# Peptides against a protein of PDB entry 4A54, part 102

Target 1, 94 residues: chain A of PDB entry 4A54
Amino acid sequence: MSVADFYGSNVEVLLNNDSKARGVITNFDSSNSILQLRLANDSTKSIVTKDIKDLRILPKNEIMPKNGTKSPSTNSTKLKSAETYSSKNKWSMD

## One batch from the design tools (peptide; made by RFdiffusion4, then SolubleMPNN)

Design b2_p30_1_s1
Fold by OpenDDE base, seed 2:
Structure b2_p30_1_s1 (fold): chain B 94 residues (1-94), chain A 30 residues (1-30)
Amino acid sequence: as target 1 above (94 residues)
Amino acid sequence: LEEKTKELKKAIEEELEKAKKKKEEEEKLK
């Protein structure tokens, strides 16, 4: 299983500085150790994996970025198109 | 969701390890 299989998933990330970020996984760069999230305001946040204390997948019923919004281009890598979250707000698995 | 979270964490760790190994191999060839 790859991180790409989770693109479009809504996650909460707890950082080492005890701040939190919530967003949809849009990209993962293993070479640079960068996890990219699209936030609810359609902005993009790049997180260095070393700064991640913990993460969890959230249910789709929470506030999510708008579907179909263009993935923000990061300077370093062509962003893979994030899978659109299902409009049905149903998770089949825990 | 808990099981999916575990799978995601594992996938991150595995890809980071693969990338690290590749960089170390490329550095040895220089």
Scores: peptide ipSAE 0.591, ipTM 0.899, DockQ to the pose 0.630; fails the geometry check
Fold by OpenDDE base, seed 1:
Structure b2_p30_1_s1 (fold): chain B 94 residues (1-94), chain A 30 residues (1-30)
Amino acid sequence: as target 1 above (94 residues)
Amino acid sequence: LEEKTKELKKAIEEELEKAKKKKEEEEKLK
């Protein structure tokens, strides 16, 4: 199984500094050990895997915590990638 | 979701290990 099979999954990443990131997996660079997440504000966050303390896959319906900065309600573009993850029947298991 | 999380963690580890081995082989050929 490859990390690419999980593209579009919502994940919560706990970092070694006890900070948390929530986003959709968009890319994984194994050569540089970088996991890329798309955040709720459509920005991308690159996380070095060595800095990951823990990771979990979230249910699709868990609203990514909008960091409360009033950035204009850009349409929560339904992360198209989350839809792709649900449509693959093989990954419907809890 | 817990099982999938375990599979994702395993996939990350396996790809990282493959990438390390490839880099080590490329470095030995230099």
Scores: peptide ipSAE 0.596, ipTM 0.900, DockQ to the pose 0.625; fails the geometry check
Fold by OpenDDE base, seed 5:
Structure b2_p30_1_s1 (fold): chain B 94 residues (1-94), chain A 30 residues (1-30)
Amino acid sequence: as target 1 above (94 residues)
Amino acid sequence: LEEKTKELKKAIEEELEKAKKKKEEEEKLK
């Protein structure tokens, strides 16, 4: 199982200094030992794993940082089909 | 949720260990 399987999970992290952080897992860098959380204020906090005393997954109904998943407003730029006014200049030869 | 928490902790540990082994292997090849 990969940490990536838990992306989007809400977690509480207890740090070695007895402070707590709550947020959604957004990324994990195993090479640098960094867990990234999106906080309730939509900021991102990077936590070094060595500073983690304990962690737990929280139920989804707790204060989820607003996934500002801005639905990509598919600005369906309605390509106004340039109505090619094909002005059929009917060359009436008389 | 407790089981998932255990799985997450295990996944973190396993990926950290893999990353350490990879760094050690890359260092031995230099």
Scores: peptide ipSAE 0.624, ipTM 0.901, DockQ to the pose 0.626
Fold by OpenDDE base, seed 4:
Structure b2_p30_1_s1 (fold): chain B 94 residues (1-94), chain A 30 residues (1-30)
Amino acid sequence: as target 1 above (94 residues)
Amino acid sequence: LEEKTKELKKAIEEELEKAKKKKEEEEKLK
């Protein structure tokens, strides 16, 4: 099994400094030992594997807790959930 | 999810080890 088989998985990463990062795995560079996550704000974070204390896969439906920044009351434009998660990566969570 | 987490951790370790071996082989050829 390769790390690429887990692309699109939501993970929590605990770093050696006891900080946490949550995001979707977008890339892994084994040559440089870098795990890349897409965060809830659509930014990308690169994490060096040596700085990882622990990691876990989260359920797909676990909404990354948006830090309680007061979402300004902008109107209900149905941000169509980019259901682009429809790529059938048959990662059967059984 | 725990089993999948273990599989992911193992996959990371295996790919890192393969990359290290490849670098060591390339260094020996120089």
Scores: peptide ipSAE 0.623, ipTM 0.900, DockQ to the pose 0.649

Design b2_p30_1_s2
Fold by OpenDDE base, seed 2:
Structure b2_p30_1_s2 (fold): chain B 94 residues (1-94), chain A 30 residues (1-30)
Amino acid sequence: as target 1 above (94 residues)
Amino acid sequence: LEKKTEELKKALEEELEKAKKKEEEKKLEE
């Protein structure tokens, strides 16, 4: 499995400086090991992987950044349908 | 979600290891 398989996932990231970030995974730079998150205010935060202390995937029903900014159509490599996080249970930590 | 979280952590760790290996290879060529 690659990091790209998790694009569109909502995550909470705990950094080594004990700060937290929440956002949707939009990109990963393999050359520099940089994870890009879209935040709730539609800004982008870049996080170096080595600065990540911990992370978790959040359920889709949590406040997602507004989908409205047309992320420039980076070539839709068919994001294989992010497996529909089973829409059913708000708290289903599967 | 817990299983997917561990899979994402593993994918990020693998990318970090690849980056470290590439940096070490560059230092050996200097």
Scores: peptide ipSAE 0.526, ipTM 0.850, DockQ to the pose 0.595; fails the geometry check
Fold by OpenDDE base, seed 5:
Structure b2_p30_1_s2 (fold): chain B 94 residues (1-94), chain A 30 residues (1-30)
Amino acid sequence: as target 1 above (94 residues)
Amino acid sequence: LEKKTEELKKALEEELEKAKKKEEEKKLEE
């Protein structure tokens, strides 16, 4: 099982400095061992895994940071098909 | 939720161990 299997889970994290953070797991950086949480104010907090003293998964009904699932607006940049105005200059020889 | 919490803790610990091994490997190559 990977950390990615827990994306979207609401967690409470107790840090080594006895501070607490609550948020939804949005990403994990394996290269730096950094857990990213989206907080209730829609900000992102990065937590180094080594600084975690304890954690727990919270039920979904607790204060979920608003999933501003900004649906990636697929700005389908409608590639305006450059209508190749093939100006067929019909060279009428007379 | 308790089982899932322990699974998440284990997954994070495994990632920390992998990171430590990679750091140790880099130190052996220098």
Scores: peptide ipSAE 0.566, ipTM 0.852, DockQ to the pose 0.559
Fold by OpenDDE base, seed 1:
Structure b2_p30_1_s2 (fold): chain B 94 residues (1-94), chain A 30 residues (1-30)
Amino acid sequence: as target 1 above (94 residues)
Amino acid sequence: LEKKTEELKKALEEELEKAKKKEEEKKLEE
């Protein structure tokens, strides 16, 4: 099975730096081992595969929260605490 | 979805292994 078989899947990626990304898999660069995700704001994030600590596929019906919040550009470094989305979505073993 | 997640992880690991082998081959030709 190839990475291309998962194009269009919603994924949550945990990186080695403990940052998280959520998006749809749009492309994979085999030469550089780069996974491309389309985010909720229609931007593209490139992730080097070696920097992935963990990954999970999400159900298609999980509406990527359109963060429509126009956060005004105020530079405040508020470390938004990783709200532990501890919602145990019982991932069915499918 | 758990099975599909493991299949995706495996596919990514296989691509990393291929990339490492190609990098090692290039270093031996230098």
Scores: peptide ipSAE 0.561, ipTM 0.850, DockQ to the pose 0.568; fails the geometry check
Fold by OpenDDE base, seed 4:
Structure b2_p30_1_s2 (fold): chain B 94 residues (1-94), chain A 30 residues (1-30)
Amino acid sequence: as target 1 above (94 residues)
Amino acid sequence: LEKKTEELKKALEEELEKAKKKEEEKKLEE
């Protein structure tokens, strides 16, 4: 399996500095071993694979805990299920 | 989900190993 088979998966990443990141896997740069996560605020975080201490895949329905920063009241853009970006690989989360 | 997590970890580790091998190959050509 490739990292690309997991695009659209929601993950929690624990870094070597004991910081945590939660996001949807959007891309992987094989040349630099960089994992890209889309965060709850629609920003992208790049993580070097060597800096990952641990990770886990989260259920699709697990609402990324919005860090208690006041989500500005902008419209519930339904996080369109990762299904729309990954047209082909229906990764069944069984 | 646990099995899938381990599969993702393995895929990331394999990519890291490939990157290391490519870096080593580049050092041998210099």
Scores: peptide ipSAE 0.545, ipTM 0.851, DockQ to the pose 0.670

Design b2_p30_1_s4
Fold by OpenDDE base, seed 1:
Structure b2_p30_1_s4 (fold): chain B 94 residues (1-94), chain A 30 residues (1-30)
Amino acid sequence: as target 1 above (94 residues)
Amino acid sequence: LEELTKKLKEALEKELEEAKKKKEELLKEL
């Protein structure tokens, strides 16, 4: 199994500085150790894997908070996470 | 989701280690 199999999954990343990032996995560069997330505001965040303390895959229905908006954006959560989870029935959802 | 999360972590670790090995091999040829 590769990280690319998880592209489109919504994840929460806990960083070593105890900050959190939530986004959809869009890319992984193993050579540079960079995990790229698309955030709720459609911006991209690059995270160095060494700075990751922990991560988890979020449920399909978990709303990504949009920074500075009253209404959390659900758009990124519904898109690729549903496809990733539903298309690969071989994976346990737990 | 816990199992999927575990698989993602394993995939990350695997690809990072493979990339590290490739870099080390290239450095030995220099």
Scores: peptide ipSAE 0.576, ipTM 0.899, DockQ to the pose 0.660; fails the geometry check
Fold by OpenDDE base, seed 2:
Structure b2_p30_1_s4 (fold): chain B 94 residues (1-94), chain A 30 residues (1-30)
Amino acid sequence: as target 1 above (94 residues)
Amino acid sequence: LEELTKKLKEALEKELEEAKKKKEELLKEL
């Protein structure tokens, strides 16, 4: 299982400074240790993984960034959030 | 969701460790 399997998942990230970020996972760079989130305002936040204290996956019905804005064409394969979640429906969301 | 969260954390840790090993190997060749 890879982090890419979780692209399009809505997450809450707790940082070491006790701040929280909520967003959809859009990219992960293991070489640079950077997790990228799309926030509710359609902005992108890059988080250094060493600054992450904890994280959790949130239900789909919570504050999803508006799917309608063209994800910047980062050549990340258009894993349609719906298809990533449909392939994830093989994972019992219990 | 708890199980999925666990799997995500495990995937993050695994890929970070693999990237670290690759960097260490490259540094040994220098």
Scores: peptide ipSAE 0.565, ipTM 0.899, DockQ to the pose 0.625
Fold by OpenDDE base, seed 5:
Structure b2_p30_1_s4 (fold): chain B 94 residues (1-94), chain A 30 residues (1-30)
Amino acid sequence: as target 1 above (94 residues)
Amino acid sequence: LEELTKKLKEALEKELEEAKKKKEELLKEL
């Protein structure tokens, strides 16, 4: 199981300074040890994992910021089939 | 939710440790 499996989960993070942050997990950068949360005001908060004292997943029914998770519109980039019109110049010599 | 929270914590720890190992490996090749 990866952290990516929890994207979209609502979490409460207790920091080492005893402050709390609540938000939806939007990204995790393991190389830089950064957990990204979307807050209720639609702002984004980056939290360094070393500053996390404790974390818990919250029920979905708690006040999720109403920002409609626009399902990433899979812009189906219609692969415009470049119809390579191979103009076969059939030189029919009669 | 408690089990899911546990799994999330385990996933965080695992990916952080893997990232650390990769960084250490790259530093040994230099």
Scores: peptide ipSAE 0.612, ipTM 0.900, DockQ to the pose 0.547
Fold by OpenDDE base, seed 3:
Structure b2_p30_1_s4 (fold): chain B 94 residues (1-94), chain A 30 residues (1-30)
Amino acid sequence: as target 1 above (94 residues)
Amino acid sequence: LEELTKKLKEALEKELEEAKKKKEELLKEL
């Protein structure tokens, strides 16, 4: 499997400083060791993998608080929710 | 979700190691 197979997955990242970040995986740069998350406020956070203490995939139904502002129809690249959470995905497991 | 998390961690480690090897190979050609 590749990290790209998990794009669109909601994750919680525990950092070495014991802070937490929650977001959807949007990109991974293995050459620079950077994991990119889209946060609930639609901002992007880049995390250096060496700063990650732990991570976990969150259930699909965990409502990231959409700040009720109408996400302007900015051409947010429809990061198609990775079909990983499709009931039809062979990897759909706890 | 626990198994999926494990697979994600394994994928991260694998791609990081592959990237490291690729960089090392490139440096040997210089």
Scores: peptide ipSAE 0.583, ipTM 0.900, DockQ to the pose 0.578; fails the geometry check

Design b2_p30_2_s1
Fold by OpenDDE base, seed 3:
Structure b2_p30_2_s1 (fold): chain B 94 residues (1-94), chain A 30 residues (1-30)
Amino acid sequence: as target 1 above (94 residues)
Amino acid sequence: SSMNELIKKLEEKLNKSLEELKEEEKKEEE
């Protein structure tokens, strides 16, 4: 199993200096042993594999706090279905 | 529970793969 099998996974990386990085695995440079993460701000962070103390996979539903993406407030515009009251034209036969 | 177990298994595999890479890197430096 290769690191490439985890591309697109959201991860939390704990570094040897006790700093943390969160992002999506976008690439692994095997020649330089560098893991690339896409961060929440769409920037890329390169991490040397030897500096990784621990790595956790975050559940898919853990919305990386996109700072700026307004969760589209699904304004559930309650489309009040205008009940078109079909006015029954009572045809009064006089 | 099943999802957590799957995540744990994936983490284990990923950490193992990273450790193997560190060992390979160390062997190439030696």
Scores: peptide ipSAE 0.233, ipTM 0.740, DockQ to the pose 0.053
Fold by OpenDDE base, seed 1:
Structure b2_p30_2_s1 (fold): chain B 94 residues (1-94), chain A 30 residues (1-30)
Amino acid sequence: as target 1 above (94 residues)
Amino acid sequence: SSMNELIKKLEEKLNKSLEELKEEEKKEEE
């Protein structure tokens, strides 16, 4: 099993300095031992694997930043179209 | 839940893969 098998997984990385980073695994550079995460603000963070103390996979039910990967359309809850109350201000010129 | 157990197994595999990479990197530096 390779790190590439986890591409697209939302993870929390605990670093050796006890700081945390959360993001989606987008790439792993094996030549430089760098894990690349896409953060919630769509920025990319590169983490050297030697600096990783622990890694946790976050459950899918946590709102991943919707980059447009079509989550399988579970049930279209009909967001009832907000009735555009077209308040026709009919200026009745009577 | 079965899903939590699956996630835990995936975490274990991922952390193991990262540890193997660290050990390889360390051996290349020695």
Scores: peptide ipSAE 0.301, ipTM 0.765, DockQ to the pose 0.053
Fold by OpenDDE base, seed 4:
Structure b2_p30_2_s1 (fold): chain B 94 residues (1-94), chain A 30 residues (1-30)
Amino acid sequence: as target 1 above (94 residues)
Amino acid sequence: SSMNELIKKLEEKLNKSLEELKEEEKKEEE
């Protein structure tokens, strides 16, 4: 089982300095031993695996407070296609 | 609950995978 099997999981990481980070696992860099988390503010935090004391998986129902960036309601303004009625002026050839 | 047991099992597997990576890193530094 690899770290990649947990991509998209919400986790709480306890660091060796007793600080905590919460986020979604987005990537793992095996070459540098770095775990990447997407935080609630949509920023990315890189954590060196050697600095991890413990990792907890959060249940899916723990809604990370999405900063309510109002998805701009794409008001689909139905551009009413102005039917340009080309009035064919029939030139009466007398 | 069955879900809590599953989560704990996944946590154990993830922590084990991280420990294995730390052991590999230590062996590469020796």
Scores: peptide ipSAE 0.295, ipTM 0.764, DockQ to the pose 0.051
Fold by OpenDDE base, seed 5:
Structure b2_p30_2_s1 (fold): chain B 94 residues (1-94), chain A 30 residues (1-30)
Amino acid sequence: as target 1 above (94 residues)
Amino acid sequence: SSMNELIKKLEEKLNKSLEELKEEEKKEEE
């Protein structure tokens, strides 16, 4: 299970300095170990993973930051079935 | 509630994943 499995989750992060941040997990940079949160004011906060003391998942019914987590629209990329227009070149040799 | 138990399990998994990442970073710095 990866951190990416929790994208879109509303969380409370307790930092090593005893400060708290609340937001929705929007991204994780594995190369730099940075957790990205969207805050209630629509700003983005980057948190270094090593500075996290504890992380709690908040219930969906708690005051989510007003910007509607648009559920990742499963862009059901409708595989537009490439209708292979079988151009039947009916070579009508009359 | 079943929901609270599920949340607790997810928190445990997330915190475990974060701890594993911290341990990997520490090994790369040594």
Scores: peptide ipSAE 0.296, ipTM 0.763, DockQ to the pose 0.059

Design b2_p30_2_s2
Fold by OpenDDE base, seed 1:
Structure b2_p30_2_s2 (fold): chain B 94 residues (1-94), chain A 30 residues (1-30)
Amino acid sequence: as target 1 above (94 residues)
Amino acid sequence: SSSKELIEELEKKLNESLEKLKKEEEEKKE
């Protein structure tokens, strides 16, 4: 499994300085070890991997910036589609 | 529950990948 398998994922990156960045993984520069995130304002942030303390993948249901980064259709592994929490607003017809 | 477990697994794999990259970078500088 490579970092490229996570392209299009919405992530929260915790940096060594305890700052956080949120965005969609758009690219990874293996030569320079730089992770690129697209932020909510459509800007791009480059993060050196050595500065990353921890990384969290955010649920798909969180308002991702609309630019449909095609989740890399990794073919085979039935990553069981994250059950769209269909918040069926069960309009309780009581 | 299944979705949460999947996300946690993916996070683990991603972080493991990043740690490997960090280690490889350190080994190249020595």
Scores: peptide ipSAE 0.288, ipTM 0.760, DockQ to the pose 0.057
Fold by OpenDDE base, seed 4:
Structure b2_p30_2_s2 (fold): chain B 94 residues (1-94), chain A 30 residues (1-30)
Amino acid sequence: as target 1 above (94 residues)
Amino acid sequence: SSSKELIEELEKKLNESLEKLKKEEEEKKE
């Protein structure tokens, strides 16, 4: 299981300095070990993983203030497989 | 509730994943 499996989860992060941050996990930078949270005000906060003391997943029913930004429904655009119609040009031999 | 237990399990898995990442980072510095 990877951190990416938790994208979209609302979490409370307790930092080593005893400060707390709440937000939705939007990204994890594995190269820099940085967890990115989207906060209630739609700003983003980057947290270094080493600074995390504990992480709690918040229930979906805990109403984060609905800033009315419609979570873009990831419309799984069905990639319509472009049927490459191979137009067999029937070369008419006369 | 079943939902609470599931959340606790997910929290455990997430924290375990974070601890692995911390360990890997420490091992890369050695």
Scores: peptide ipSAE 0.285, ipTM 0.764, DockQ to the pose 0.060
Fold by OpenDDE base, seed 3:
Structure b2_p30_2_s2 (fold): chain B 94 residues (1-94), chain A 30 residues (1-30)
Amino acid sequence: as target 1 above (94 residues)
Amino acid sequence: SSSKELIEELEKKLNESLEKLKKEEEEKKE
């Protein structure tokens, strides 16, 4: 299992200096041992893995305040079922 | 509870992966 398997995961990173960063794992640079997080403000933060004290995966349901992505308001367009009243034309034969 | 357990397992796997990378980096510097 590789770090790449966790791309897209929302995480909280505790650094050795006791600072915290929250974001989505977007990339890992194995050559430089740098973890890249996309933050809530859409900026990218690069963290050296040696500086990571602890990493926690946040539940998917923790809505990071997505500032701008309009949750598609599922306009529940109440499809008014147009009851097509089939007017049965009773063809009266006379 | 099942979701919590899954998250804990994933965290463990992620941390293990990071520790492996740290060790590999240390071994490469030596």
Scores: peptide ipSAE 0.285, ipTM 0.765, DockQ to the pose 0.054
Fold by OpenDDE base, seed 5:
Structure b2_p30_2_s2 (fold): chain B 94 residues (1-94), chain A 30 residues (1-30)
Amino acid sequence: as target 1 above (94 residues)
Amino acid sequence: SSSKELIEELEKKLNESLEKLKKEEEEKKE
């Protein structure tokens, strides 16, 4: 199980300095060990994981201001099958 | 409630994942 399995979860992070941050997990940078949270004001906060003392998952029903995370519209790019109708000009020479 | 137990389990797994990452980062610095 990886941190990526929790993307989209609403969490409360307790930091080593006893400050708290609440937000939705949007990304994790494994190279730099940075957890990214989207906050209620739609800003993004980056937290170094070594500074995290404790992390709690908040229930979905707590009214975080629904800033409409537009579910990534899977732009189903309808592959318009360019059916290039190659009109084979059947040059019927009679 | 089943939901509370599930959340607690997920929190445990998440915290375990974070601790593993911290340990791996410390091992890379040594």
Scores: peptide ipSAE 0.284, ipTM 0.763, DockQ to the pose 0.059

Design b2_p30_2_s3
Fold by OpenDDE base, seed 3:
Structure b2_p30_2_s3 (fold): chain B 94 residues (1-94), chain A 30 residues (1-30)
Amino acid sequence: as target 1 above (94 residues)
Amino acid sequence: SENEELIKKLEEKLNESLKKLKEEEEKKKE
């Protein structure tokens, strides 16, 4: 199994300096041992693997706070209660 | 949950892969 198998995974990286980075794995440079993350602001961060203390894979449902992604306003479409207009069939007996 | 177990397994595999890469890099510097 290679690092490439995890491309597209959302991860939290804890660095040796106790700083954290969150992003999607976009690339790994095996020659230089650099892990590339795409961050929430669409910027890229290059991390030297020797500086990684721990790496956690985040569940797919963890909303990376996209700064600009408008939380889909759950437009609570008020289900307009279909007022069943009971068309009173006026049975006109003539 | 099954998903949590899968995530842990993936994390383990990823960490193992990174560890191997670090070890290989250290061996290449030697």
Scores: peptide ipSAE 0.193, ipTM 0.716, DockQ to the pose 0.054; fails the geometry check
Fold by OpenDDE base, seed 4:
Structure b2_p30_2_s3 (fold): chain B 94 residues (1-94), chain A 30 residues (1-30)
Amino acid sequence: as target 1 above (94 residues)
Amino acid sequence: SENEELIKKLEEKLNESLKKLKEEEEKKKE
């Protein structure tokens, strides 16, 4: 299991200095071991993983104060399977 | 609740993943 499996998860990160950060996991830089969080104010915070003491996943129902940015409703576009009506051209040979 | 258990399991997995990353970084420095 990779950190990428948790992209989009809302988390609370406890740092080694006992400070806390809350945000959505948006990216992980494996080369630099940096976890990127999107905060409630839409800013991005980069956290070095070595500085993380503990990480908690927050339940989905915890309403982060909606700054009015429309959460992109994953419109499950029902791919209406276009029934390709294969019109059988009945070529009637008279 | 089942959801709480799932969240706990995910937290554990995430923390384990982070721990492994830290261990790998330490090994790379050695």
Scores: peptide ipSAE 0.193, ipTM 0.714, DockQ to the pose 0.057
Fold by OpenDDE base, seed 2:
Structure b2_p30_2_s3 (fold): chain B 94 residues (1-94), chain A 30 residues (1-30)
Amino acid sequence: as target 1 above (94 residues)
Amino acid sequence: SENEELIKKLEEKLNESLKKLKEEEEKKKE
């Protein structure tokens, strides 16, 4: 089984310095022994495998607490209801 | 649950794979 078998898996990586990283495995560089994670903010983090103390796979249903990225206040541009100009064709019967 | 067991197995395999990679890297430095 290769690391590639886990591409797309959401994982938590515990590093030797006791820091943690969470993300989706997107790539593994075997030549340099670097694991690439896509983080919640869509950024990419590269981790040297030698620095990994432990790795756990997160269940798919585990809603990673989306840090409440403030939903950009969709300024609800109130689409002004296009006033349906009812062009009443006044048929002038002359 | 079956899912938990599967996840655990996958974690183990992944960690084993990483361990092997580390060992191979160390051997290349000698």
Scores: peptide ipSAE 0.195, ipTM 0.715, DockQ to the pose 0.051
Fold by OpenDDE base, seed 5:
Structure b2_p30_2_s3 (fold): chain B 94 residues (1-94), chain A 30 residues (1-30)
Amino acid sequence: as target 1 above (94 residues)
Amino acid sequence: SENEELIKKLEEKLNESLKKLKEEEEKKKE
């Protein structure tokens, strides 16, 4: 199991200074040991793992303030079916 | 390396959290 398996999980992070951060894991930089969280206000917070005292995964039902994550508007790119305007150029023979 | 140790620590904490969640879910089914 890798850290990447937890992407998208809601977590609460307790820092060494006893402050708390809540957010969704969006990325982990293994080279720098930095955990990135998306916060309720849609901003991002970077946390150095050495500063983490404790981390817990929140249950799905715990109402993180829904920043209206616009569900990725499936821009249903209405593939406007290129109506093949078959312009049948009716060649009018004179 | 120090980075490898930090990664392992994070994974351990995440795994422990998942374990706790599973235990709570099992208790709700009883």
Scores: peptide ipSAE 0.180, ipTM 0.696, DockQ to the pose 0.418

